# Ledger of designs, part 87: peptides against a protein of PDB entry 5ONS

Target 1, 181 residues: chain A of PDB entry 5ONS
Amino acid sequence: MFKKFDEKENVSNCIQLKTSVIKGIKNQLIEQFPGIEPWLNQIMPKKDPVKIVRCHEHIEILTVNGELLFFRQREGPFYPTLRLLHKYPFILPHQQVDKGAIKFVLSGANIMCPGLTSPGAKLYPAAVDTIVAIMAEGKQHALCVGVMKMSAEDIEKVNKGIGIENIHYLNDGLWHMKTYK

## One batch from the design tools (peptide; made by RFdiffusion4, then SolubleMPNN)

Design b2_p19_2_s2 (from b2_p19_2, 12 letters changed)
Fold by OpenDDE base, seed 2:
Structure b2_p19_2_s2 (fold): chain B 181 residues (1-181), chain A 19 residues (1-19)
Amino acid sequence: as target 1 above (181 residues)
Amino acid sequence: SEQARRNAALGRAQTAELA
């Protein structure tokens, strides 16, 4: 989503959200990520304005105090940014890729099944379409936010093709945006 | 949703691991 993303070229505008809209978004986030509810007041304090950065290709980034928290495309599901995920790693269920997959993930490539079934990988139960944090062997922080394109069970059984779609990865355009005031 | 419940369960498990 952000492989060729540049803040100067791809950001259209930024709008401050009404309280009612913020409430709706918070409810949506809780629906998507029930485990975030106890933390949401800390992530999005009531006293702080919430903004949406509107980008090309119908990408929207939710921000508070300049911090990029969540993003979505075409009003679809929200994804946490890696920067938020690094603070709250439990927001998403995890999958772990082996060391060999790291360079491909960091180039924006989708995660292939063998990278999830190899000895250095850890595959946890997850259904198709689940948004997941991609961890890597020997790394502390998530390298990628992805979406399960196969269930964990099918990844293990089929063990070929795209297991997880790469949505947002370390050092992509969104990562380099860092903050937006 | 069922997916949300699964995610919540996984999240709780991960939170416990971090504690």
Scores: peptide ipSAE 0.031, ipTM 0.610, DockQ to the pose 0.493
Fold by OpenDDE base, seed 4:
Structure b2_p19_2_s2 (fold): chain B 181 residues (1-181), chain A 19 residues (1-19)
Amino acid sequence: as target 1 above (181 residues)
Amino acid sequence: SEQARRNAALGRAQTAELA
């Protein structure tokens, strides 16, 4: 989603959200990520305005005090940014790729099944279309936010093709954006 | 949703394992 993303070229505008819209978004976030509920007032304090940075290709980034928190495309599900995920790693279920897959993930490549079934990888139960945090062998922080293109069960059985779609990865265009006031 | 709750539980358990 952000492989060829540049803030100067791909941001269209920024809007401040009304209270009613913020309430709706918070409810959606709790529905998608139930474990975030106790932390949501810390992540999105009531006293602070919430903004949406609108980008090309129907991408929207949710921000508070310039911090990039979540993003979505075409009003689909919200994804946490890696920066938020590093602070609250429990927001997403995890999958772990082996050491050899790291360089490919960081190039924006989709995660192939062998990178999830090989020694050094850890594959946890997850249904197709689940948003997941991609961890890596020997690394503490998530390298990528992805979407399961196959269930964990099917990844183990088939062990061929794209297991997880790479949505947002470390050092992509969104990562380099850092903040937006 | 039920799936979201399961995902959250898995995430918390996995995070605890990594800590």
Scores: peptide ipSAE 0.026, ipTM 0.622, DockQ to the pose 0.907
Fold by OpenDDE base, seed 3:
Structure b2_p19_2_s2 (fold): chain B 181 residues (1-181), chain A 19 residues (1-19)
Amino acid sequence: as target 1 above (181 residues)
Amino acid sequence: SEQARRNAALGRAQTAELA
């Protein structure tokens, strides 16, 4: 989603949201990520304005105090940014790729099944279409936010093809945006 | 899938709020 993204070229505008809209978004975030509920007042303090940065390709980024928190495309679900996920790593279920898959993930490549079933990888139960944090062997912080293209069960059984779609990864255009006010 | 339907519903709801 952000492989060729540049803040100067791909941001269209920024809008500040009304209180009622913010409340609705918070409820939607809790529905998507139940584990975030106890932390949401810390992440999005009531006193702080919430903004949407509108980008090309129908991308929208939710921000508070310049911090990039979540993003979505078109009428799809919200995804946490890697920067938020590094602070709150539990808001997504995890999958771990082996050491050899790291360079491909960091190039924006989708995660192939063998990279999730090999020694050094860890595959946890997850249904198709689940948004997941991609961890890596020997690394502490998530490398990528992805979407399960197959269930964990099917990844193990089939062990061929794309297991997880790469949506947002370290050093992509969104990562380099850092902040926006 | 059920997850896809939930995601789509949430997306549509958010779009309506931002309109």
Scores: peptide ipSAE 0.043, ipTM 0.692, DockQ to the pose 0.036
Fold by OpenDDE base, seed 1:
Structure b2_p19_2_s2 (fold): chain B 181 residues (1-181), chain A 19 residues (1-19)
Amino acid sequence: as target 1 above (181 residues)
Amino acid sequence: SEQARRNAALGRAQTAELA
């Protein structure tokens, strides 16, 4: 999603949200990520304005005090930014790729099944379309936010093709955006 | 729409996995 993303070229505008809209978004986030509820007042303090940075390709980034928190495309589900996920790693279920897959993930490549079934990888139960944090063997912080293209069960059984779609990864355009006010 | 279906699927899957 952000492989060729550049803040200067791909951001269209930024709008400040009304209180009612913010409340709706918070509820949506809790529904999508139940574990975030106790932390949401810390992540999105009621006293702080919430903004949406609108980008090309129907990408929207939710921000508070310039911090990039979540993003979505075409008003689909919200994804946490890696920066937020690093602070709150429990927001997403995890999958772990082996060392060999790291370089490909960081190039924006989708995650192939063998990288999730090989020694050094850890594959946890997850259904198709689940948004997951991609961990890596020997790394503490998530490298990527992805979407399961196959269930964990099917990844093990088929063990061919794309297991997880790479949505947002370290050093992509969103990562380099860092903040926006 | 197809997009709506995909969005719903993503939402359901995410909620189910985190529950």
Scores: peptide ipSAE 0.027, ipTM 0.644, DockQ to the pose 0.069

Design b2_p19_2_s3 (from b2_p19_2, 9 letters changed)
Fold by OpenDDE base, seed 5:
Structure b2_p19_2_s3 (fold): chain B 181 residues (1-181), chain A 19 residues (1-19)
Amino acid sequence: as target 1 above (181 residues)
Amino acid sequence: MEQAKENAELGRRQTEELL
């Protein structure tokens, strides 16, 4: 989603949300990520304005105090930014790739099944379309936010093709954006 | 807040290692 993204070229505008809209978004976030509810008040304090950075390709980034928190495309599901996910690693279920897969993930490549079934990888139960944090062998924090293109069960059985779609990864255009006020 | 800040710093250091 952000492989060719550049803040200067791909941001259209930024809008401040009304209180009623913020409430709706918070409810959506809790629905997607039930475990975030106790933390949502410190992530999105009631006293702080919430903004949407509108980007090309119908991408929207939710921000508070310039911090990039979540994003979505075409009003689909919300994804946490890696920066938020590093602070709150429990927001997403995890999958772990082996050391050899790291360089490919960081190039924006989709995660192939062998990188999830090999020694050093850890594949956890997850249904297709689940948003997941991509971890790596020997690393503590997520390298990527992805979407399961196959169930964990099917990844193990088929063990070829795209297991997880790469949505947002370390050093992509969103990562480099850092803040937006 | 403290744990979140610590995690952020660890994440930053990990990123520096990977790049």
Scores: peptide ipSAE 0.135, ipTM 0.758, DockQ to the pose 0.048
Fold by OpenDDE base, seed 2:
Structure b2_p19_2_s3 (fold): chain B 181 residues (1-181), chain A 19 residues (1-19)
Amino acid sequence: as target 1 above (181 residues)
Amino acid sequence: MEQAKENAELGRRQTEELL
């Protein structure tokens, strides 16, 4: 989503959200990520304005105090940014890729099944279409946010093709954006 | 809050190691 994203070229505008819209978004976030509920007032304090940075290709980034928290495309599901996920690693279920897959993930490549089934990888139960944090062997913090294109069970059984779609990764255009006030 | 800041800093460091 952000492989060729540049803040200067791809950001259109920024809008401040009304209270009713914020409430709706918070409810959606809790529905998507139930574990976030106790933390949501810390992440999105009631006293702080919530903004959406509107980008090309119908990308929207949810921000509070300039921090990039979540993003979506075409009013689809919200994804946490890696920066938020590093602070709150429990927001997403994890999958771990082996050391050899790291360079490909960081190039924006989708994650192939062998990178999830090989020694050094860890594959956890997850259904298709689940948003997941991609961890790397020997690292504690996510390098990618992805979407399961196969269930964990099918990844193990088939062990070929795209297991997880790469949505947002370290050093992509969104990562480089850092803040937006 | 303190733990979240620490996690963010560690995340940044680990990112640098991956580059």
Scores: peptide ipSAE 0.033, ipTM 0.679, DockQ to the pose 0.047
Fold by OpenDDE base, seed 1:
Parts: structure tokens; C-alpha cells; sequence
Structure b2_p19_2_s3 (fold): chain B 181 residues (1-181), chain A 19 residues (1-19)
């Protein structure tokens, strides 16, 4: 999603949200990520304005005090940014890729099944379309946010093709955006 | 709050290590 993304070229505008809209978004976030509820007041304090940064390709980034928190495309599900996910690693279920897959993930490549089933990888139960944090073998923080294209069960059984779609990865355009005020 | 801040810092360092 952000392989060729650049803040200067791909951001269209920024809109401050009304309180009613913010409430709706918070409810959606809790629905998507139930574990975030106790932390949401820290992440999105009531006193702080919430903004949407509108980008090309129908991408929207939710921000508070310049921090990029979540993003979505075409009003689909929200994804946490890696920066937020690093602060709150439990927001997403995890999958772990083997050491050999790391360089490919960091190039924006989708995660192939063998990178999730090989020694050093850890594959946890997850349904198709689940948003997941991609962990690297031997690392503590996510290197990628992805979407399951196959169930964990099918990844293990078939062990061929794209297991997880790479949505946002370390050092992509969104990562380099850092803040927006 | 402090844990989240620490995690953010560790995440940045990990990024530097991986790249």
C-alpha cells in the first residue's frame, strides 16, 4: 500500500474530525481490536483533536497530535501503523516469519507460505482476512502489518503461494512519514 | 504510558538493526 508512497506527493489534505465522527471511529476500532479498549483513552485522549490525512488511492490516515495511528483504504478496515503497533504490540494477532523472509518483507513482498511454515517461523491460528502483525524471527517488534490471504490451517496444508499480503512494512512510505501536523 | 514509550524506542532501534 505504501511502497511508492511519499508524503509530499501523495497527501491531498487533512481534515479535523467532529466529535460524533470521532466517537464512531473509536467504536469501530474497539470492534476491530477489542484489546485496545482500555488503552484508547491514552491513544486518543478526549481533549485532543483527531484528524484524517487524506491521501491518494483513497488512503486515509487517522492522526492525533501529529501521530499517525491508524490507516484505511476505501473506507475499509482500519490498520494500525507500525509506530502505534510498536507501542501497543498486542493490538494485532501475530505471525512470525523466518529469518530468510525478512529481506523480502522489507522490500514490500507478500509473505509466501514457506516463510511461515519453515523452521524459525511461527504460524498461529488465524482466519482469512485477519489483520496480523508480522514478527521477525528473533525480534521483539513487528516489521510488517499484513492480511491473511489464506487461513493458518491452509498455509500449513498447502504451503504454496501467498499466505499473507504485505500492507505496511518497516521503511515504507508510511513509516518515513513519521508525523503529520 | 512509559511502557509504550519504551516500546516505541525499541521498535525504532530494531528497525535500524534490520535495515
Amino acid sequence: as target 1 above (181 residues)
Amino acid sequence: MEQAKENAELGRRQTEELL
Scores: peptide ipSAE 0.351, ipTM 0.897, DockQ to the pose 0.048
Fold by OpenDDE base, seed 4:
Structure b2_p19_2_s3 (fold): chain B 181 residues (1-181), chain A 19 residues (1-19)
Amino acid sequence: as target 1 above (181 residues)
Amino acid sequence: MEQAKENAELGRRQTEELL
């Protein structure tokens, strides 16, 4: 989503959200990520304005105090930014890729099944279309946010093709935004 | 707050190690 994204070229505008819209978004976030509920007031303090940075390709980034928290495309599901996910690693289920897959993930490539089933990888139960944190073998924080394109069971059984779609990865255009005020 | 800040710092360092 952000392989060729540049803040200067791809941001259109920024809007401040009304209270009712914020409430709706918070409810959606809790529905998508139940584990976030106890932390949501810390992530999005009631006293702080919530903004949406509107980008090209129908991308929207949810921000509070300039921090990039979540993003979505075409009114689809919200994804956490890697920066938020590093603060709160538990808000997504994890999958771990082997050492060999790391360089490909960091180039924006989708995660192939063998990178999830090989020694050094860890594959946890997850349904298709689940948003997941991609962990690197031997590392503690996510290098990528992805979407399961197969269930974990099917990844193990088929072990061919794209297991997880790469949505946002370390050093992509979104990562380089850092903040937006 | 403190744990989240620490996690952010660790995440940044890990990024530097992976890149």
Scores: peptide ipSAE 0.360, ipTM 0.897, DockQ to the pose 0.048

Design b2_p19_2_s4 (from b2_p19_2, 9 letters changed)
Fold by OpenDDE base, seed 1:
Structure b2_p19_2_s4 (fold): chain B 181 residues (1-181), chain A 19 residues (1-19)
Amino acid sequence: as target 1 above (181 residues)
Amino acid sequence: SALAKENAKQGIEQTKELE
């Protein structure tokens, strides 16, 4: 999603959200990520304005105090930014890729099944379309946010093709954006 | 929180390791 993303070239505008809209978004976030509820007041304090940074290709980034929190495309589900996910690593279920897959993930490649079934990988139960944090073998923080394109069960059985779609990865355009006020 | 801040710092450090 952000392989060719550049803040200067791809951000269109920024809008401040009304209270009612913020409430709706918070409810959606809790629905998507139930584990975030106890932390939502820290992430999105009531006293702080919430903004949407509108980007090309129908991408929207939710921000508070310039911090990039979540993003979505075409009004689909919200994804946490890696920066937020690093702060709160428990808000997504995890999948772990082996060492060999790391360089490909960081190039924006989708995660292939063998990278999830090898000895250095850890594959946890997850249904198709689940948003997941991609962990690297031997590392504690996510290197990628992805979406299951196969169930964990099918990844193990088929063990060929795209297991997880790469949505956001370290050092992509969103990562380098850092903040936006 | 202190933990979140530390996690953020670790995330940045890890990113550098993966470069």
Scores: peptide ipSAE 0.655, ipTM 0.956, DockQ to the pose 0.048
Fold by OpenDDE base, seed 3:
Structure b2_p19_2_s4 (fold): chain B 181 residues (1-181), chain A 19 residues (1-19)
Amino acid sequence: as target 1 above (181 residues)
Amino acid sequence: SALAKENAKQGIEQTKELE
């Protein structure tokens, strides 16, 4: 989603949200990520304005105090940014790729099934379309946010083709934005 | 929180290690 993304060229505008809209978004975030509920007041304090950075290709980034928190495309599900996920690593279920897959993931490549079934990988139960944090063998923080294109069960059985779609990865255009006021 | 801030710093350090 952000392989060729540049803040200078791909951001259109920024809007500040009304209180009622913020409440609706918070409820949606809790529905998508139940584990975030106890932390949501810390992530999005009531006293702080919430903004949406509107980008090309129907991408919207939710921000508070300049921090990039979540993003979505075409009003689909929200994804956490890697910067938020590093702060709160438990808000997504995890999958682990082997050491050999790391450089491919960091180039924006989708994650193939063998990279999730090898000895250095760890595959946990997850349904198709689940948003997941991609962990690397030997590392403590996520390097990618992805979407299961197959269930974990099918990845193990078929072990061929795209297992997880790469949505957001370290050092992509979104990562390099850092903050936006 | 203090833990979240520390996690953020570690995430940045890890990113540099992967460059």
Scores: peptide ipSAE 0.667, ipTM 0.958, DockQ to the pose 0.046
Fold by OpenDDE base, seed 5:
Structure b2_p19_2_s4 (fold): chain B 181 residues (1-181), chain A 19 residues (1-19)
Amino acid sequence: as target 1 above (181 residues)
Amino acid sequence: SALAKENAKQGIEQTKELE
Protein backbone atom coordinates (compact mmCIF):
# COMPACT_ATOMS: atom_id res chain seq x y z
CA MET B 1 0.00 0.00 0.00
CA PHE B 2 2.88 2.37 0.75
CA LYS B 3 5.66 1.01 -1.43
CA LYS B 4 5.71 4.11 -3.61
CA PHE B 5 4.19 6.44 -1.04
CA ASP B 6 5.72 9.84 -0.40
CA GLU B 7 4.10 12.40 1.87
CA LYS B 8 5.20 15.26 -0.36
CA GLU B 9 3.56 13.81 -3.43
CA ASN B 10 0.79 11.57 -2.15
CA VAL B 11 -0.89 13.56 0.63
CA SER B 12 -3.88 15.58 -0.54
CA ASN B 13 -5.17 17.30 2.57
CA CYS B 14 -5.83 17.00 6.28
CA ILE B 15 -9.15 17.46 8.05
CA GLN B 16 -10.08 17.71 11.70
CA LEU B 17 -12.91 15.42 12.68
CA LYS B 18 -16.08 16.36 14.49
CA THR B 19 -16.79 14.88 17.90
CA SER B 20 -19.55 12.66 16.58
CA VAL B 21 -17.30 11.23 13.89
CA ILE B 22 -14.55 10.58 16.41
CA LYS B 23 -17.00 8.69 18.59
CA GLY B 24 -17.98 6.52 15.67
CA ILE B 25 -14.39 5.78 14.80
CA LYS B 26 -13.53 4.88 18.38
CA ASN B 27 -16.41 2.43 18.44
CA GLN B 28 -15.24 0.95 15.17
CA LEU B 29 -11.71 0.56 16.50
CA ILE B 30 -12.99 -1.24 19.58
CA GLU B 31 -14.99 -3.55 17.35
CA GLN B 32 -11.94 -4.36 15.26
CA PHE B 33 -9.49 -4.49 18.14
CA PRO B 34 -11.26 -5.29 21.41
CA GLY B 35 -8.02 -5.33 23.34
CA ILE B 36 -7.42 -1.68 22.55
CA GLU B 37 -10.37 -0.42 24.62
CA PRO B 38 -8.49 0.08 27.91
CA TRP B 39 -5.81 2.02 26.06
CA LEU B 40 -7.95 4.11 23.74
CA ASN B 41 -8.11 7.11 26.08
CA GLN B 42 -4.33 7.09 26.17
CA ILE B 43 -3.99 6.68 22.41
CA MET B 44 -6.73 9.18 21.60
CA PRO B 45 -7.15 11.53 24.55
CA LYS B 46 -10.47 13.36 24.62
CA LYS B 47 -8.75 16.73 24.80
CA ASP B 48 -6.75 16.16 21.63
CA PRO B 49 -8.10 16.76 18.13
CA VAL B 50 -8.34 13.81 15.82
CA LYS B 51 -7.39 14.38 12.20
CA ILE B 52 -7.51 12.42 9.00
CA VAL B 53 -4.73 12.82 6.49
CA ARG B 54 -6.23 12.15 3.10
CA CYS B 55 -3.89 10.61 0.59
CA HIS B 56 -4.00 9.45 -2.99
CA GLU B 57 -5.56 6.11 -3.83
CA HIS B 58 -8.27 6.66 -1.23
CA ILE B 59 -5.88 6.18 1.68
CA GLU B 60 -6.76 7.86 4.97
CA ILE B 61 -4.48 8.10 7.98
CA LEU B 62 -5.91 8.77 11.43
CA THR B 63 -3.68 11.04 13.49
CA VAL B 64 -3.59 12.57 16.97
CA ASN B 65 -1.02 15.23 17.82
CA GLY B 66 0.76 14.44 14.60
CA GLU B 67 1.16 10.78 15.51
CA LEU B 68 0.05 8.38 12.80
CA LEU B 69 -2.18 5.83 14.49
CA PHE B 70 -4.33 3.96 11.99
CA PHE B 71 -4.91 3.92 8.27
CA ARG B 72 -7.52 2.57 5.90
CA GLN B 73 -8.23 2.45 2.20
CA ARG B 74 -11.58 2.98 0.50
CA GLU B 75 -13.46 2.99 3.79
CA GLY B 76 -12.20 -0.50 4.55
CA PRO B 77 -10.96 -1.76 7.88
CA PHE B 78 -8.51 0.23 9.94
CA TYR B 79 -4.94 -1.00 10.20
CA PRO B 80 -2.60 0.12 12.95
CA THR B 81 0.60 1.79 11.89
CA LEU B 82 3.76 -0.05 12.81
CA ARG B 83 4.70 2.83 15.05
CA LEU B 84 1.51 2.38 17.06
CA LEU B 85 1.84 -1.38 16.95
CA HIS B 86 5.33 -1.13 18.40
CA LYS B 87 3.92 0.79 21.34
CA TYR B 88 1.01 -1.62 21.77
CA PRO B 89 2.14 -4.93 20.29
CA PHE B 90 -0.87 -6.82 21.63
CA ILE B 91 -3.49 -5.09 19.50
CA LEU B 92 -3.03 -7.58 16.66
CA PRO B 93 -2.64 -11.33 16.56
CA HIS B 94 0.84 -12.39 15.52
CA GLN B 95 2.39 -14.55 12.85
CA GLN B 96 6.12 -15.20 12.68
CA VAL B 97 8.29 -15.62 9.61
CA ASP B 98 11.70 -17.22 9.57
CA LYS B 99 14.93 -15.27 9.42
CA GLY B 100 15.29 -15.74 5.69
CA ALA B 101 11.95 -14.13 4.94
CA ILE B 102 12.87 -10.80 6.54
CA LYS B 103 14.57 -9.27 3.52
CA PHE B 104 11.62 -10.10 1.29
CA VAL B 105 9.05 -8.71 3.70
CA LEU B 106 11.05 -5.51 3.97
CA SER B 107 10.98 -5.21 0.19
CA GLY B 108 7.20 -5.22 0.30
CA ALA B 109 6.74 -8.78 -0.86
CA ASN B 110 3.76 -10.81 0.20
CA ILE B 111 4.48 -13.59 2.65
CA MET B 112 4.53 -16.95 0.95
CA CYS B 113 3.28 -20.04 2.73
CA PRO B 114 6.68 -21.73 3.09
CA GLY B 115 7.94 -18.74 5.03
CA LEU B 116 5.22 -19.39 7.59
CA THR B 117 5.68 -23.15 7.90
CA SER B 118 9.47 -23.45 7.86
CA PRO B 119 11.66 -23.96 10.90
CA GLY B 120 11.94 -20.69 12.74
CA ALA B 121 8.48 -19.58 11.69
CA LYS B 122 5.43 -19.76 13.93
CA LEU B 123 1.95 -20.04 12.49
CA TYR B 124 -0.96 -19.34 14.80
CA PRO B 125 -4.65 -20.00 14.17
CA ALA B 126 -6.22 -17.22 12.13
CA ALA B 127 -9.05 -16.92 9.63
CA VAL B 128 -8.91 -15.40 6.18
CA ASP B 129 -8.97 -11.60 6.20
CA THR B 130 -7.56 -11.35 9.72
CA ILE B 131 -5.23 -8.40 10.15
CA VAL B 132 -2.02 -9.67 11.70
CA ALA B 133 1.31 -8.45 12.97
CA ILE B 134 4.19 -10.09 11.16
CA MET B 135 6.99 -10.96 13.52
CA ALA B 136 10.42 -12.26 12.63
CA GLU B 137 12.44 -15.03 14.16
CA GLY B 138 14.56 -13.59 16.94
CA LYS B 139 12.87 -10.18 16.93
CA GLN B 140 10.45 -8.71 19.44
CA HIS B 141 8.63 -6.07 17.41
CA ALA B 142 6.60 -6.32 14.23
CA LEU B 143 8.23 -5.65 10.90
CA CYS B 144 5.00 -5.77 8.90
CA VAL B 145 1.23 -5.47 9.11
CA GLY B 146 -0.53 -7.96 6.90
CA VAL B 147 -3.80 -9.62 6.04
CA MET B 148 -4.34 -13.36 5.99
CA LYS B 149 -5.09 -14.40 2.41
CA MET B 150 -5.45 -18.01 3.50
CA SER B 151 -6.46 -19.41 6.84
CA ALA B 152 -3.66 -20.69 9.02
CA GLU B 153 -5.06 -24.16 8.47
CA ASP B 154 -4.91 -23.83 4.71
CA ILE B 155 -1.43 -22.33 4.82
CA GLU B 156 -0.29 -25.41 6.66
CA LYS B 157 -2.09 -27.82 4.34
CA VAL B 158 -1.42 -26.21 0.97
CA ASN B 159 1.92 -24.63 1.86
CA LYS B 160 2.08 -22.91 -1.49
CA GLY B 161 1.24 -19.44 -2.74
CA ILE B 162 0.51 -16.21 -0.91
CA GLY B 163 -0.35 -16.78 2.72
CA ILE B 164 -0.37 -13.20 3.95
CA GLU B 165 -0.66 -9.98 1.99
CA ASN B 166 1.92 -7.36 2.91
CA ILE B 167 0.08 -4.12 3.70
CA HIS B 168 2.59 -2.01 5.64
CA TYR B 169 6.24 -2.79 6.36
CA LEU B 170 9.21 -1.17 8.04
CA ASN B 171 10.91 1.50 5.96
CA ASP B 172 8.01 1.87 3.55
CA GLY B 173 6.56 5.26 2.71
CA LEU B 174 4.27 5.34 5.72
CA TRP B 175 7.08 4.46 8.10
CA HIS B 176 9.21 7.26 6.72
CA MET B 177 6.37 9.73 7.11
CA LYS B 178 6.86 9.50 10.91
CA THR B 179 4.55 12.36 11.89
CA TYR B 180 2.11 14.76 10.28
CA LYS B 181 0.78 17.95 11.86
CA SER A 1 2.93 5.05 29.36
CA ALA A 2 6.49 4.13 30.22
CA LEU A 3 6.04 0.70 28.69
CA ALA A 4 4.65 2.11 25.45
CA LYS A 5 7.57 4.53 25.22
CA GLU A 6 10.04 1.75 25.82
CA ASN A 7 8.35 -0.42 23.21
CA ALA A 8 8.50 2.42 20.72
CA LYS A 9 12.20 2.88 21.38
CA GLN A 10 12.86 -0.80 20.96
CA GLY A 11 10.90 -0.82 17.72
CA ILE A 12 13.02 1.96 16.29
CA GLU A 13 16.20 0.25 17.39
CA GLN A 14 15.12 -3.01 15.85
CA THR A 15 14.28 -1.23 12.61
CA LYS A 16 17.77 0.21 12.46
CA GLU A 17 19.21 -3.23 13.02
CA LEU A 18 17.28 -4.53 10.04
CA GLU A 19 18.51 -1.79 7.71
Scores: peptide ipSAE 0.650, ipTM 0.955, DockQ to the pose 0.048
Fold by OpenDDE base, seed 2:
Structure b2_p19_2_s4 (fold): chain B 181 residues (1-181), chain A 19 residues (1-19)
Amino acid sequence: as target 1 above (181 residues)
Amino acid sequence: SALAKENAKQGIEQTKELE
């Protein structure tokens, strides 16, 4: 989503959200990520304005105090940014790729099944379309946010093709934005 | 929180390590 993304070229505008809209978004976030509820007041303090950075290709980034928290495309689900996910690693369920897969993930490649079933990888139960944190073997923080294109069961069973779609990865265009005020 | 800040710091450090 952000492989060729550049803030200077791909951001269209930024709007501040009304209270009612913020409430709706918070409810949606809790629905998507139930584990975030105890932390949401810390992540999005009531006193702080919430903004949406509108980008090309119908990408929207939710920000508070300049911090990029979540993003979505069109009317799709919200994804946490890697920066937020690093602060709160438990927001998403995890999958782990082996060391050899790291360089490919960081180039924006989708995660193929063998990279999730090989020694050094760890595959946890997850249904199709689940948003997951992609962990690297031997590392404590996510290098990628992805979406399960196959269930964990099918990944193990079929072990061919795209297991997880790469949505957002370290050093992509979104990562390099850092903040937006 | 202190933990969140520490996690953020670690995330940045890890990113540099993976470059």
Scores: peptide ipSAE 0.655, ipTM 0.956, DockQ to the pose 0.048

Design b2_p19_3_s1 (from b2_p19_3, 9 letters changed)
Fold by OpenDDE base, seed 4:
Structure b2_p19_3_s1 (fold): chain B 181 residues (1-181), chain A 19 residues (1-19)
Amino acid sequence: as target 1 above (181 residues)
Amino acid sequence: SLEDEIAAATAQALAAQEA
């Protein structure tokens, strides 16, 4: 999603959200990520305005005090930014790739099934279309936010093709935005 | 290097969690 993304070239505008819209978004976030509920007031304090940064290709980034928290495309599901996920790693279920897959993930490549079934990988139960944090052997923090294109069960059985779509990864265009006010 | 950038990102994340 952000492989060729550049803040100067791909951001269109920024709007401040009304209270009612913020409430709706918070409810959606809790629905998508139930574990976030106790932390949501810390992540999005009531006293702080919430903004949406509108980008090309129908991408929207949710921000509070300049911090990039979540993003979505075409009003689909929200994804946490890696920067938020690093602070709250429990927001997403995890999958782990082996050490050899790291360089490919960080190039924006999708995660192939063998990279999730190899000895250095750890594959946990997850349904298709689940948003997941991509961990790597020997690394403490997520390298990537992805979407299961196959269920964990099918990844193990088929073990061929794209297992997880790479959505957002370290050092992509979103990562380099860092903040936006 | 790529590994250095990963390490830097990791260190920053750790610092943020401790703050």
Scores: peptide ipSAE 0.262, ipTM 0.804, DockQ to the pose 0.042
Fold by OpenDDE base, seed 5:
Order: structure tokens, then sequence, then C-alpha cells
Structure b2_p19_3_s1 (fold): chain B 181 residues (1-181), chain A 19 residues (1-19)
């Protein structure tokens, strides 16, 4: 989603959200990420305005005090940014890729099944369409936010093709955006 | 932030390791 993303070229505008809209978004975030509820007041303090950075390709980024928190495309589900995920790693279920897959993930490539089933990888139960944090062995911080294109069970059984779609990865355009006020 | 620093270091290490 952000392989070719550039803040200067791909941001259209930024709007400050009304309170009612913020409440709706918070509810949606809780629905998507139930574990975030106790932390939402910390992540999105009531006193702080919430903004949406509108980008090309129908991408919207939720920000608070310049911090990029969540993003979505075409009014789809919200994804946490890696920066938020690094602070709150429990927001997403995890999957771990093997070492060989890391360089490809960091190039924006989708994650193939063998990279999730081979030694060094750890595949945890997850349904299709689940948004997941992609981890690497021995690393605390996620290197990618992805979406399960197959269930974990099917990844193990089929073990070929795209297991997880790469949505946002370290050093992509969103990562380098860092902040926006 | 500390998280940013760690994340950046992690990214650099991973990139270097897999280069």
Amino acid sequence: as target 1 above (181 residues)
Amino acid sequence: SLEDEIAAATAQALAAQEA
C-alpha cells in the first residue's frame, strides 16, 4: 500500500474530525481490536484533536498530535501503523516469518506460505482476512502489518502461494512519513 | 521516541542481515 508512498506527493489534505465522528471511529476501532479499549484513552486522549490525513488512492491516516495511529483504504478496515503497533504490540495477533523471508517482506513482497511454515517461522491460528503483525525471530518489533490471505490451517496444509498480503512494512513510505501535524 | 529508535535499529539490522 505504501511502497511508492511519499508524503509530499501523496497527501491531499488534512481534516480535524468532529467529536461525533471521533466517537464513531473509536467504536469501530474497539470492534476491530477489542484489546485496545483499555488503552484508547491513552492512544487518543479526549483532550487532543483527531485528524485524518487524506491521501491519494483513497488512503486515510488517523493522527493525534502528529502521531500516525491507524490507516485505512477505501473505507475498509483500519490498520494500525507500525509505529503504533510498536508501542502496543498486542493490538494485532502475530505471525513470525523465517529469516529468508525478511528481506522480501521489507521490500514489500507478500509473504509466501513456505516463509510461514519453515524452521524459524511461527504460524499461529488465524482466519482469512485477519490483520496480523509480522514478526521476525528474536525481534521485539513487528516488521510488517499484513492480512491473512489464507487461514493458518490452510497455510500449513497447502503451503504454497500467498499466505499473507503485505500492507505496511518497515521503511516503506508510511514509515518514513513518521509524523504529520 | 525509544520505540522509534529501536524500530529503526531493528529495521537496519534486518536489512543488513538480509542484504
Scores: peptide ipSAE 0.162, ipTM 0.777, DockQ to the pose 0.045
Fold by OpenDDE base, seed 1:
Structure b2_p19_3_s1 (fold): chain B 181 residues (1-181), chain A 19 residues (1-19)
Amino acid sequence: as target 1 above (181 residues)
Amino acid sequence: SLEDEIAAATAQALAAQEA
């Protein structure tokens, strides 16, 4: 989603959200990520304005105090940014790729099934379309936010093709955006 | 944050290795 993203070229505008809209978004976030509920007042304090950075290709980034928190495309599901996920790693279920897959993930490539079934990888139960944090063998911080294109069960059985779609990864355009006020 | 800095450094190192 952000492989060719550049803040200068791809950001259109920024709007401050009304209280009612913020409430709706918070409810959506809790629905998607139930474990975030106790932390949401810390992540999005009531006193702080919430903004949406509108980008090309129908991408929207939710921000508070300049921090990029979540993003979505075409009003689909919200994804946490890696920067938020690093602070709150429990927001997403995890999958772990082997060492060999790391360089491909960091190039924006989708995660192939063998990178999730090989020694060094850890594949946890997850349904298709689940948003997941991509961990890597020997690394503490998530390298990528992805979407299961196959269930964990099917990844193990079929073990070929795209297992997880790469949505947002370290050093992509969103990562380099860092903040937006 | 410290976590962001570590992540950025990790990403930089890994990117350099693959190049």
Scores: peptide ipSAE 0.047, ipTM 0.660, DockQ to the pose 0.038
Fold by OpenDDE base, seed 2:
Structure b2_p19_3_s1 (fold): chain B 181 residues (1-181), chain A 19 residues (1-19)
Amino acid sequence: as target 1 above (181 residues)
Amino acid sequence: SLEDEIAAATAQALAAQEA
């Protein structure tokens, strides 16, 4: 989603949300990420305005105090930014790729099944379409936010093709934004 | 700090990309 993204060229505008809209978004976030509920008030304090940064290709980034928290495309599901996920690693279920897969993940490549089934990888139960944090062997922080294109069960038994779609990764265009006021 | 840890993790990941 952000492989060729540049803040200067791909951001269109920024809008401040009404309180009613914010409440709706918070409820949606809790629905998508139930574990976030106890933390949502410190992530999105009631006293702080919430903004949407509108980007090209129908990408929207939810921000509070300049921090980039979540993003979505075409009114689809919200994804946490890696910067938020690093602070709250429990927001997403995890999958772990082996060392050899790291360089490909960081180039924006989708995660192939062998990178999730090989020694050094750890594959946890997850249904297709689940948004997941991609961890890596020997690394502490998530490298990528992805979407399961196959269930964990199918990844194990088929072990061919794209297991997880790469959505957002370290050093992509979104990562480089850091903040937006 | 957390930011330092993220920076370190990023550097490690980028080093792997260059390999």
Scores: peptide ipSAE 0.088, ipTM 0.699, DockQ to the pose 0.044

